# Ledger of designs, part 100: peptides against a protein of PDB entry 3OAK

Target 1, 145 residues: chain A of PDB entry 3OAK
Amino acid sequence: DDLEQYLDEKILRLKDEMNIAAQLDIDTLNKRIETGDTSLIAMQKVKLLPKVVSVLSKANLADTILDNNLLQSVRIWLEPLPDGSLPSFEIQKSLFAALNDLPVKTEHLKESGLGRVVIFYTKSKRVEAQLARLAEKLIAEWTRP

## One batch from the design tools (peptide; made by RFdiffusion4, then SolubleMPNN)

Design b1_p25_2_s1
Fold by OpenDDE base, seed 2:
Structure b1_p25_2_s1 (fold): chain B 145 residues (1-145), chain A 25 residues (1-25)
Amino acid sequence: as target 1 above (145 residues)
Amino acid sequence: SAEHEELIEELREFDEELRREEEEE
């Protein structure tokens, strides 16, 4: 199917872009730590966030998103940074909101590792209360009988 | 499903681990 192939390629490209953005931000922060240059700011994920949210919000892309394990890249974006800090408030909020509308199944959680990361957000003392509640909502949905 | 139940159990185990770690900090 030509359409399926087209959509797969689009999602896989976004997945690559997300992974690259995450790595570039990690590299920036590692260099900041090593050199003490506080002018180094990780901005790659923030720049790409609107595109990520746009894609995640499209119902017609849900199957393609889930089948290509885009949630693995979402998980990567939610992981703590080298300096121990969390992704920006906006990244957390936007991703949690988008995840709430996706028909995420058990197999997707397993292959992406997203479940463990979201649980982290429900327990971490470093997470804002508002975002912890959003994470809790996701866990509640995913653990329903 | 069995797979769903297995995931829930895994998440519970991880939750317990996180709780222990947070208590130690």
Scores: peptide ipSAE 0.081, ipTM 0.637, DockQ to the pose 0.930
Fold by OpenDDE base, seed 1:
Structure b1_p25_2_s1 (fold): chain B 145 residues (1-145), chain A 25 residues (1-25)
Amino acid sequence: as target 1 above (145 residues)
Amino acid sequence: SAEHEELIEELREFDEELRREEEEE
């Protein structure tokens, strides 16, 4: 119906924005590595984060989020960066918190690759302990019988 | 990067888990 179409378009636009933000940050960091210019700071994802969190936190958008594979963009945001670092603490914390309330199923993990990345966060030695615990909580929920 | 390689390893492991679940269904 009209509402579903509207919501689909909204989520798809956000998905596109997220992907663009991620790529721009990657480009910035790659340039930083190439030039050694430490004044180059990737901040596109951080700028968009409040909007992402707002959308992910709305219960009425859950189906639309999952159906349109927005979690793929969430996965992209959580992946390691070109300089070997992880996304900012704020990004990790906010996304893990938001994911906790979504009815994520195996099919969504498969199509998005999110499960793989979150498992990474449970094992990586570079992840803050509190965030690793959040990641582990997600995995436990997603793999429960 | 080291983190990227670690992620790739987790990808492989998770793929195997998903495969096993699919076979059990």
Scores: peptide ipSAE 0.038, ipTM 0.602, DockQ to the pose 0.114
Fold by OpenDDE base, seed 5:
Structure b1_p25_2_s1 (fold): chain B 145 residues (1-145), chain A 25 residues (1-25)
Amino acid sequence: as target 1 above (145 residues)
Amino acid sequence: SAEHEELIEELREFDEELRREEEEE
């Protein structure tokens, strides 16, 4: 219906914005590596984070979020950056918190690749203990019998 | 479901791979 179509379009726009933000940050860090200019700082994801959290936290958008595979963009935001670093502590914490409130199913994990990335956060020595525990909680919920 | 069980098995395999790689660093 009209409402469903409207919500789909809004989520797809956010998905596109998230992907663009991720790519711009990657481009910035690649240029930093190439030129050695340490003044180049990737900030596009951080700037967009409040909007992402706002959308992910709305219960009435859950079906639209999952049906349009917004979790693929969430996965992209959680992946390591070109310099080997991880997204900021705030990005990790905010996304893990938001994921905990979504009715994520097996099919969504498969089509987004989110499951493997979250497992990475449970094992990586570069991840803060607090965030590793949040990742473990998600894995436990998704693999629940 | 069969799909759920398949995912669990895949995640376990990936978990073991990550553990091995992290220990070798």
Scores: peptide ipSAE 0.070, ipTM 0.628, DockQ to the pose 0.930
Fold by OpenDDE base, seed 4:
Structure b1_p25_2_s1 (fold): chain B 145 residues (1-145), chain A 25 residues (1-25)
Amino acid sequence: as target 1 above (145 residues)
Amino acid sequence: SAEHEELIEELREFDEELRREEEEE
């Protein structure tokens, strides 16, 4: 219906914005590495984060979020950056918190690749303990019989 | 479901791989 279409469009736009933000940050960091210009700071994801969190926190958008594979963009945001670093603490924390409230199912994990990425966060020595625990909680929920 | 079980196994396998890799580093 009209509402469903409207919501789909909203989520798909956000998905695109997230993907663009991720790529722009990657480009920035790659350029930083290549040029040594330390003034180049990747800020696109951080700038968009409040909007992402706002959307992910809306219970009425859960189905739309999952149906449109927004989790793929969430996964992308969680992936390591070109310099090998992880996304900011705030990004990790916010996304893990938001994911905890979503009724994520197996099919969503498959189509997004989110499962493997979150497992990475449970094991990586580079991840803060607090965030690793959040990741562990997600994995526990997703793997519940 | 079967798909759920498959995912669990995949996640477990990946977990084991990560553990082995990190232990070797």
Scores: peptide ipSAE 0.084, ipTM 0.635, DockQ to the pose 0.905

Design b1_p25_2_s2
Fold by OpenDDE base, seed 5:
Structure b1_p25_2_s2 (fold): chain B 145 residues (1-145), chain A 25 residues (1-25)
Amino acid sequence: as target 1 above (145 residues)
Amino acid sequence: SAEHEELIKELKEFGEELDREEAAE
């Protein structure tokens, strides 16, 4: 199926772009820590966020997103940064909103490790209350008997 | 399923680990 292959390639390209953006931000922050140059700002994920949100919001891409383990890249984007800070509020909010609309199953959680990170957000004192509640809702849905 | 039950167990254990780490901090 040519369409299926096209969609797979599209998602895999986005996955790669997300991973690169995350790594570049990590590199920037590590360099900031090492050099003390406070002018170094990690902005790669924020720049790519609109594209990520656009793709995650498309219902017709849900299967392709899940089958290609894009959730692993979502997990990476949600992880704490080298300086101990969390991703921007906008990144958190956008990704949790997108996750709420995806038919995430057990196999996808195992492949991505996303469940562990979301649990972290239910417990962290640095997370806004409204986002913690969203994280709790997701965990409750994913762990329903 | 067994896989689902295993996931629930793993996530629960990880949550408990996080609680211990937070308490120790």
Scores: peptide ipSAE 0.507, ipTM 0.885, DockQ to the pose 0.897
Fold by OpenDDE base, seed 3:
Structure b1_p25_2_s2 (fold): chain B 145 residues (1-145), chain A 25 residues (1-25)
Amino acid sequence: as target 1 above (145 residues)
Amino acid sequence: SAEHEELIKELKEFGEELDREEAAE
């Protein structure tokens, strides 16, 4: 119906915005590495984070989020940056918290690739212990027989 | 389901791959 289409379009727009933000941050960091200009700071994801969290926290959008594979963009946001660093602690914390409340199923994990990234967070020594535990919890839930 | 079991297998294998990479560093 019209409402469903409207919601789909909104989520798809957010997905696009997330992907653009991620790419812009990557571009910024690559330029920083290339030029040595340490004043270049990647901030696009951080700027968009409140909107992302707001959307992910809405129970009435869960189906729309999952059906439109927004989790792929979440995965992208969680991936290591060109310099090998991880996204900000706040991004990690916010996204893991949001993921914990979503009814993520096998099909969503497969189409998004999110499972692999979260596994990474369970193992990385660069991840804060509390976030590693959250990642472990998610994996445990997603891999239950 | 078969798909779920496949996912579990894939994630396990990826985890093992990450462990190997870490050990190689």
Scores: peptide ipSAE 0.513, ipTM 0.887, DockQ to the pose 0.931
Fold by OpenDDE base, seed 1:
Structure b1_p25_2_s2 (fold): chain B 145 residues (1-145), chain A 25 residues (1-25)
Amino acid sequence: as target 1 above (145 residues)
Amino acid sequence: SAEHEELIKELKEFGEELDREEAAE
């Protein structure tokens, strides 16, 4: 199916872009720590976020998103940064909102490792209360018998 | 399913591990 192939390629490209953005931000922050240059700002994920949100919000892409393990890249984006900080509030909020609308199943959580990261957000004192509640909601949904 | 129950168990255990780490801070 030509459409299926097109969608797969689209998602895989985005997955790659997300992974690159995450690594570039890590590199930037590591360099900031190493050099003390406070002018170095990690902005790659934030710049790509609108595109990510746009894709994640499309119902017709849900199966393609899940089948290609895009959630692994979402997990990567949610992980703590080298300086111990968390991704921006906007990234957290946008991704949790998007996750809430996806039909995430056990197999997707297993292959992405997303469950563990979201558990972290339910417990971290550095997470805003409203986002912690969203994380808790997701965990409750995913762990229903 | 067995897979689902395994996931629940793993997440619970990981959560408990995080709690222990936080308590040690």
Scores: peptide ipSAE 0.510, ipTM 0.887, DockQ to the pose 0.972
Fold by OpenDDE base, seed 4:
Structure b1_p25_2_s2 (fold): chain B 145 residues (1-145), chain A 25 residues (1-25)
Amino acid sequence: as target 1 above (145 residues)
Amino acid sequence: SAEHEELIKELKEFGEELDREEAAE
């Protein structure tokens, strides 16, 4: 199926871009810590966020997104940064909103590790209350008997 | 399913671990 192959390649390319963006931001923050240069700002994920949101919001890509474990890259984007900070408010809000519309199943949570990270957001005192509530909604949906 | 129940158990245990860590801080 040519269409299926095209969609797989599209999602896998985005997955790579997301992973690269995350690593570049980590490298930037590590360099900031090592040198004390406060002018070093991690902006790669924020720059790529509109593209990520656009893809995650397309209903026709849901199966491709889940089958190619793009949620692993979403998990990576949500993890705490080297300086102990969390991703920007906008990243958190956008990703939680997008996740809410995906038909995420048990197998996808296991292969991505996303469940653990989202639980962290339900408990962290550094997370805005409104985003903690969004995280709670996701966990409730994923853990329904 | 057994897989789903296992996931729920794992997430619950992880949540409890986070609670213990937060209480210790």
Scores: peptide ipSAE 0.517, ipTM 0.889, DockQ to the pose 0.902

Design b1_p25_2_s4
Fold by OpenDDE base, seed 3:
Structure b1_p25_2_s4 (fold): chain B 145 residues (1-145), chain A 25 residues (1-25)
Amino acid sequence: as target 1 above (145 residues)
Amino acid sequence: SAEHEELIKELKEFEEKLEEKEKLE
């Protein structure tokens, strides 16, 4: 199936882009910590976010997203940064919203590690209440028999 | 810390529930 192959390649490219963006932001923040240069701002994930949201919102990509473990990259984007900060509110909000519409199964949670990160968001005092509640909703849905 | 222990507890509970659900899928 040419379409399926095209979609796989598209998702895999996005996955790479997401991973690169995350690493670049980590590098930026590590350099910020090392040098004390507060002008260094991690912007790569934010810059790529619209594309990520666009892809995650497409129903026809759901299987491709899950099969290629794009959720691992989503997990990476949600993890705390080297300076201990969380990703931007917009990233959190957008990703949690997108996750709410995906048919995430146990196997996807296990292979991505996403569940562990979302649990963190349910307990973190630094997370906005509305997002903590959304995280709780996801956990409830994912663990419901 | 208490917070760390609480998080570990919650993670363990989540993973246990996930394992239980996995048996049903």
Scores: peptide ipSAE 0.378, ipTM 0.858, DockQ to the pose 0.079
Fold by OpenDDE base, seed 1:
Structure b1_p25_2_s4 (fold): chain B 145 residues (1-145), chain A 25 residues (1-25)
Amino acid sequence: as target 1 above (145 residues)
Amino acid sequence: SAEHEELIKELKEFEEKLEEKEKLE
C-alpha cells in the first residue's frame, strides 16, 4: 500500500545515505594514508549517526528496516577502516544498542553479513570491554533457538 | 595468528548455530 511504499522509500534513502557516508569516509582515510595529510578527518558517518539512530530506534519501522536489508549498511559502518582502525566509539555504542532492540532473524543476518562483524567485536582487543559484552549478548540472542 | 584462528573458529561455530536455528524456523 501507499504507506508501506513510503516507508520503504524512506529506509532505502537512508540506506543510500549511509553507504555514501561510509564510502566518503573510506575515501578520506585512503587519501590521508596516500598523502600523509593528517588534516583529513573522516566525519561523514558521525554526522549522519543521529538520523540513523533515530530510525533504528523506531519499533514501527523494524519490519521495513529488516525487509530492505538496512542491516547491510549497519554492517558496513561497523567494519574496520582502511587504516585498520574501528569506527568511533559512539558509532559502535549507538549501533549495538539499536541492534539489541531489533527482532533480527537468521535470514537478516545472512543477507547482511552482520553476524560475522559482530563476532569480530566479541574477540577484538581493540574493542572496549563494554561493547564486547554487548556484542556477545547479541550473538547469544541471535543463536538462541 | 592466534587471534585470527580464534576468530575463524568462532565464526564457524556461529554459522553452524545459525544453520541449525534456520532448520527449526
Scores: peptide ipSAE 0.381, ipTM 0.860, DockQ to the pose 0.079
Fold by OpenDDE base, seed 5:
Structure b1_p25_2_s4 (fold): chain B 145 residues (1-145), chain A 25 residues (1-25)
Amino acid sequence: as target 1 above (145 residues)
Amino acid sequence: SAEHEELIKELKEFEEKLEEKEKLE
């Protein structure tokens, strides 16, 4: 129906915006590495984060989020950056919090690749303990029969 | 590295659990 179509378009637009933001940050960091210009700061994901959080927090968007594989973009945002660093603590915290409230199923994990990234966060020594614990919680929940 | 090997192990276990769960869904 009209509402469903509207919501799909909204999520797909956000998905595109997230992917663009991620790529722009990658480009920025690659340029920073290449030039040594430390004034180059990757800020695109951070700028878009409030919008992402707003969408992910809406219970009525859960199905649309999952059906349109927005979790793939979430996965992309959580992946290590070209310099090997992780996304900002705020990005991690916000996304993990949002994931905790989504009814994520096995099919969503498989088509997004999100599970593999979250497992990484359970093992990385660069991840804050609280987020590592949250990652563990998610993995436990997702693998629970 | 040991860390890499541990990660691979955990990934394998996770994916196996997902596969098993998927069969039940």
Scores: peptide ipSAE 0.373, ipTM 0.856, DockQ to the pose 0.079
Fold by OpenDDE base, seed 4:
Structure b1_p25_2_s4 (fold): chain B 145 residues (1-145), chain A 25 residues (1-25)
Amino acid sequence: as target 1 above (145 residues)
Amino acid sequence: SAEHEELIKELKEFEEKLEEKEKLE
C-alpha cells in the first residue's frame, strides 16, 4: 500500500545516504593517508548519525529496516576504515544500541553480513569493553535457538 | 597472528551456530 511504499522508499533513501557517507569518509581518509594532510577529517557518517539513529529507534520501522537490508549499511558503517581505525565511539555506541532493540533474524544477518562484523567487535582489542560486551550480547541473542 | 586466528575461530563457530539455528527454524 501507499504507506508501505513510502516507508520502503524512506529506508532505501537512508540506506543510500549511509552508503554514500561511508564512501565519502573512506575517500577522505584515503586522501589523508596519501597526502599527509591531517586537516582532512572524515565527518560524513557523524553528520548523518542522528538521522540513522532516529530511524533505527522507531519500532514501527523495524520491519521495513530489516526487509530492505538497512543492516548492510549498518555493517558498512561499523567496518574498519582505511587507516585501520574503527568508526567513532559514538557511531559504535549508537549503532549497537539500536541493534539491541531490533528483532534481527538469521536471514537478516546473512543478507547484511552484520554478524561477522559484530563478532569482530567482540574480539578486537581496540573496542571499548562496554561495546564488546554489548556485541557479545547481540551474538548470544542472534545465535539462540 | 594469534588475534587473527582467534577471530577466524570465533567466526566459524558463529556461522555454525547460525546454520544450526536456521535448521531449527
Scores: peptide ipSAE 0.378, ipTM 0.858, DockQ to the pose 0.079

Design b1_p25_3_s1 (from b1_p25_3, 14 letters changed)
Fold by OpenDDE base, seed 2:
Structure b1_p25_3_s1 (fold): chain B 145 residues (1-145), chain A 25 residues (1-25)
Amino acid sequence: as target 1 above (145 residues)
Amino acid sequence: MDEEYFEEMEKEAEELLKKAEELYE
């Protein structure tokens, strides 16, 4: 129906925007590494973060979010960067908080690859303790009977 | 979630961790 189509298009557009933002930041960081130009700062994800959080927080969008595999883009945003560093503290915190309220099922973890990345955050020594705890909470929720 | 898939995710997470640490160090 019209509403379903509208919501699908909304989420798919955001998914595309997220993927583009991630790639642009990767390109920026790679260029920084290659040229040594420290003035190059990756800011695309940070700029888009408020919109991402807003969408993820909408209960009426949960099904659309999960059905269109927006979690794949969330996974991409959480993955380590080209130099092995991690996304900003704010990105981690905001996304972990948003994920906690979504009815994520095994099938969504499989199609997005989000599971391995969140587990990564429970293991990395470079992750802030409070964020590691949020990641642990997600894993506990996803693995409960 | 079944234990088998969880173990798979853990394995992949370890690989990701290893790669990230190698790049960062």
Scores: peptide ipSAE 0.626, ipTM 0.942, DockQ to the pose 0.836
Fold by OpenDDE base, seed 5:
Structure b1_p25_3_s1 (fold): chain B 145 residues (1-145), chain A 25 residues (1-25)
Amino acid sequence: as target 1 above (145 residues)
Amino acid sequence: MDEEYFEEMEKEAEELLKKAEELYE
């Protein structure tokens, strides 16, 4: 199916872009740690965030998103950074909000590793309370009988 | 969701938390 193939390619391209953005930010922060140059700021994920949110918000892409394991890239974006810090407030808020509208199933959590990361956000003392509540809401939905 | 899998995720989350806190300190 031509449409299905087109949508798959669209999501796979986004996954690649997200993974590149994450790696570039990791590289920047590792260099910052190594050199002590505090002028080095990781901004690649933030720059790409609007596009990610736009794609995640499209109901007609839900199946394609889940089937192509885009949640793995979402997980990568939410993981702690090399210095132990967390992604920006905006990244957390936007992704948690977007995830809430996706029909995520156990199989998607298993193949992406997203579950443990979201649970992490319910436990970390460095996570803003409002974002911890969003994470808790996701866990409650995913564990619903 | 299977309860056993949920417990597995919680365990992994705790390990991730431990690592992140160690790095942040």
Scores: peptide ipSAE 0.626, ipTM 0.943, DockQ to the pose 0.834
Fold by OpenDDE base, seed 1:
Structure b1_p25_3_s1 (fold): chain B 145 residues (1-145), chain A 25 residues (1-25)
Amino acid sequence: as target 1 above (145 residues)
Amino acid sequence: MDEEYFEEMEKEAEELLKKAEELYE
């Protein structure tokens, strides 16, 4: 129906915007590495974060989020950057909080690749303890018998 | 989630970790 179509389009647009933001930040960081220009700062994901959080927090969008594999874009945002560094503290914190409220199932983990990335955050020595604990809680929830 | 899939994710996570650490250092 009209509402379903509207919601699908909303999520798919956000998914596209998130993917573009991630790629632009990667391009910026690669150029920074190649040129040594330390004035190049990757800010696209951070700028879009409030919109992402707003969408992920809406209970009425949960099914649409999961059905359209928005979690793939969430995974992309959480992946290590070209220099091996991690996304900003705020991105990690906001996304882990949002994921905690979604009814994520095994099928969603498989199609998004999110599982291995969250496990990564439980293992990395460069992740803040507070955020590592949030990642651990997600894994515990997803593996609950 | 079955144990086999969890082990698969864990293995992939270790590979990602190895790559990230190599890039960072």
Scores: peptide ipSAE 0.620, ipTM 0.941, DockQ to the pose 0.834
Fold by OpenDDE base, seed 3:
Structure b1_p25_3_s1 (fold): chain B 145 residues (1-145), chain A 25 residues (1-25)
Amino acid sequence: as target 1 above (145 residues)
Amino acid sequence: MDEEYFEEMEKEAEELLKKAEELYE
């Protein structure tokens, strides 16, 4: 119906915006590596984060989020950056919190590749302990019998 | 989820971890 179509378009637009933000940050960091210009700072994801959090927190958008594979963009935002660094603490914290409230199923993990990345956060020694625990909680929930 | 898929995710996570640590300075 009209509402469903509206919500689909809303999520797909956000997905596109997230992907663009991620790529722009990657481009910035690759240029930083290439040129050595340490003044180049990747800020596109951080700028968009409030909007992402707002959408992910809406219960009425859960089905639309999952059906349109927005989790693929969430995965992209969580992946290590070209220099091996991790996305900001705030991005990690906000996304892990939001994921906890979504009814994520195995099929969503497969189509998004999110599972691999979240497990990564349970293993990395550079992840803050409190965030590693959030990642562990997600894995425990997703692997529940 | 089935154990096979979980093991696949773990394997891929380890590869991601290895790559990230090699890049990080």
Scores: peptide ipSAE 0.629, ipTM 0.942, DockQ to the pose 0.842

Design b1_p25_4_s4 (from b1_p25_4, 10 letters changed)
Fold by OpenDDE base, seed 2:
Structure b1_p25_4_s4 (fold): chain B 145 residues (1-145), chain A 25 residues (1-25)
Amino acid sequence: as target 1 above (145 residues)
Amino acid sequence: SELEKLKEEAEKIMKEAEEEWKKLL
């Protein structure tokens, strides 16, 4: 219906915005590596984060979020960056908190690739302990029968 | 370089994560 279509379009627009933000940050960091210009700072994801968190936290959008594979964009935002670093702690914390409240199913993990990345966060020594523990919790919940 | 080491570490762990994920499904 009209509402479903509206919500789908809203989520798909956000998905595109997230993907663009991620790519712009990647481009910035790649240029920083190439040129050595330390004034280049990747900030596009950080700027968009409040909007992402707002959407992910809305219960009425959960089905639309999952059905449109927004988790793929969440996965992209969590992936290691070209300079070998991880996304900001705030991004990690916010996204993991949001994931903790979503009714994520195995099929969503498969189509988004999120499962692999969350396992990464259980293993990387560069991840804060509190987030590593949360990642472990999520994996346990997502893989239980 | 330090940058290369960090990248290699991330890649290594991502591969390990992929293998573990496959086993969990």
Scores: peptide ipSAE 0.652, ipTM 0.942, DockQ to the pose 0.804
Fold by OpenDDE base, seed 4:
Structure b1_p25_4_s4 (fold): chain B 145 residues (1-145), chain A 25 residues (1-25)
Amino acid sequence: as target 1 above (145 residues)
Amino acid sequence: SELEKLKEEAEKIMKEAEEEWKKLL
């Protein structure tokens, strides 16, 4: 129906925006590495983060979020950056908090690739302990029999 | 370099994560 279509389009637009933001930040960091210009700061994801958090926090959007594989874009935002660093702590914290409230199923993890990346956060020494523990919690919940 | 070490570490952990994820499926 009209509402369903509207919600799908809303999520798909956000998904596209997230992917673009991620790529722009990657491009910025790659250029920073190439040129050594430390004034180049990747800010696109940070700028978009409030909108992402707002959408992910809406219970009435959960099905639309999962059905349209928005978690793929969440995964992309969580992946290590070209310089080997991780996304900002704020991005990590916000996204993991949002994930904790979503009814994520194994099928969503498979189609998004999110499972592997969240496991990464349980293992990396660059991850804050609090988020590593949350990542562990999520993996346990998502893979329970 | 430090940069290369960070990248290599991230790649290593991602590979480990992939293997562990496969085991959980």
Scores: peptide ipSAE 0.654, ipTM 0.942, DockQ to the pose 0.858
Fold by OpenDDE base, seed 1:
Structure b1_p25_4_s4 (fold): chain B 145 residues (1-145), chain A 25 residues (1-25)
Amino acid sequence: as target 1 above (145 residues)
Amino acid sequence: SELEKLKEEAEKIMKEAEEEWKKLL
């Protein structure tokens, strides 16, 4: 119906915005590495984060979020950056908190690639202990029969 | 370099994570 279509379009627009923000940050960091210009700061994801958190926190959007594979964009935002660093602590914290409240199923993890990345956060020594523990919790929940 | 070390570490852990994920599904 009209409402369903409206919600789908809303989520797909956000998905596109997230992907663009991620690519712009990657481009910025690659240029920083190549030129040595330390004034180049990647901040597109950080600027968009409040909007992402707002959408992910709405229970009435959960089905729309999952059905449109927004988790693929969440995965992209959580991946290591070109310089080997991780996204900001705030991005990590906010996204993991949001994931903890979503009814994520195995099919969503497969189509998004999110499972692999969350396992990464259980293993990397550059991840804060509190987030590593949350990542472990999520993996345990997602892999339960 | 420090940059290369960080990248290599991230890639190594990502590879390990991929293998572990495959075993879980």
Scores: peptide ipSAE 0.650, ipTM 0.942, DockQ to the pose 0.886
Fold by OpenDDE base, seed 3:
Structure b1_p25_4_s4 (fold): chain B 145 residues (1-145), chain A 25 residues (1-25)
Amino acid sequence: as target 1 above (145 residues)
Amino acid sequence: SELEKLKEEAEKIMKEAEEEWKKLL
């Protein structure tokens, strides 16, 4: 129906915005590495984070989120950056919290590549303990029969 | 360089994560 179509388009637009934000931050950090200009700060994901969190937290959008593979963009946002660093703690915390409330299935994990990245967060020494534990919880839940 | 070491570390862990994920699916 009209509402369903509207919601699909809304999520797809957000997905695009997230992908653009991620790429802009990557470009910024790559330029920082190349030029040594430490004034270059990646801020695009942080700026968009409130909108992302708002959408991910809405139960009535869960199906639309999963059906349109928004989790691929979530995965992209969680991946290590060109300098080997991780996204900000706030991004990590917000996204993992949102993931914890979504009815994520194996098919969504395969489609998005999210599983690999979440496992990364269970293994990296640069991840805060509380988030590493949450990542472990998610993996355990997602791999249960 | 230190930066390159950080990148290599991240890449190493990502590869390990990939292998573990494949086993879980």
Scores: peptide ipSAE 0.652, ipTM 0.942, DockQ to the pose 0.871

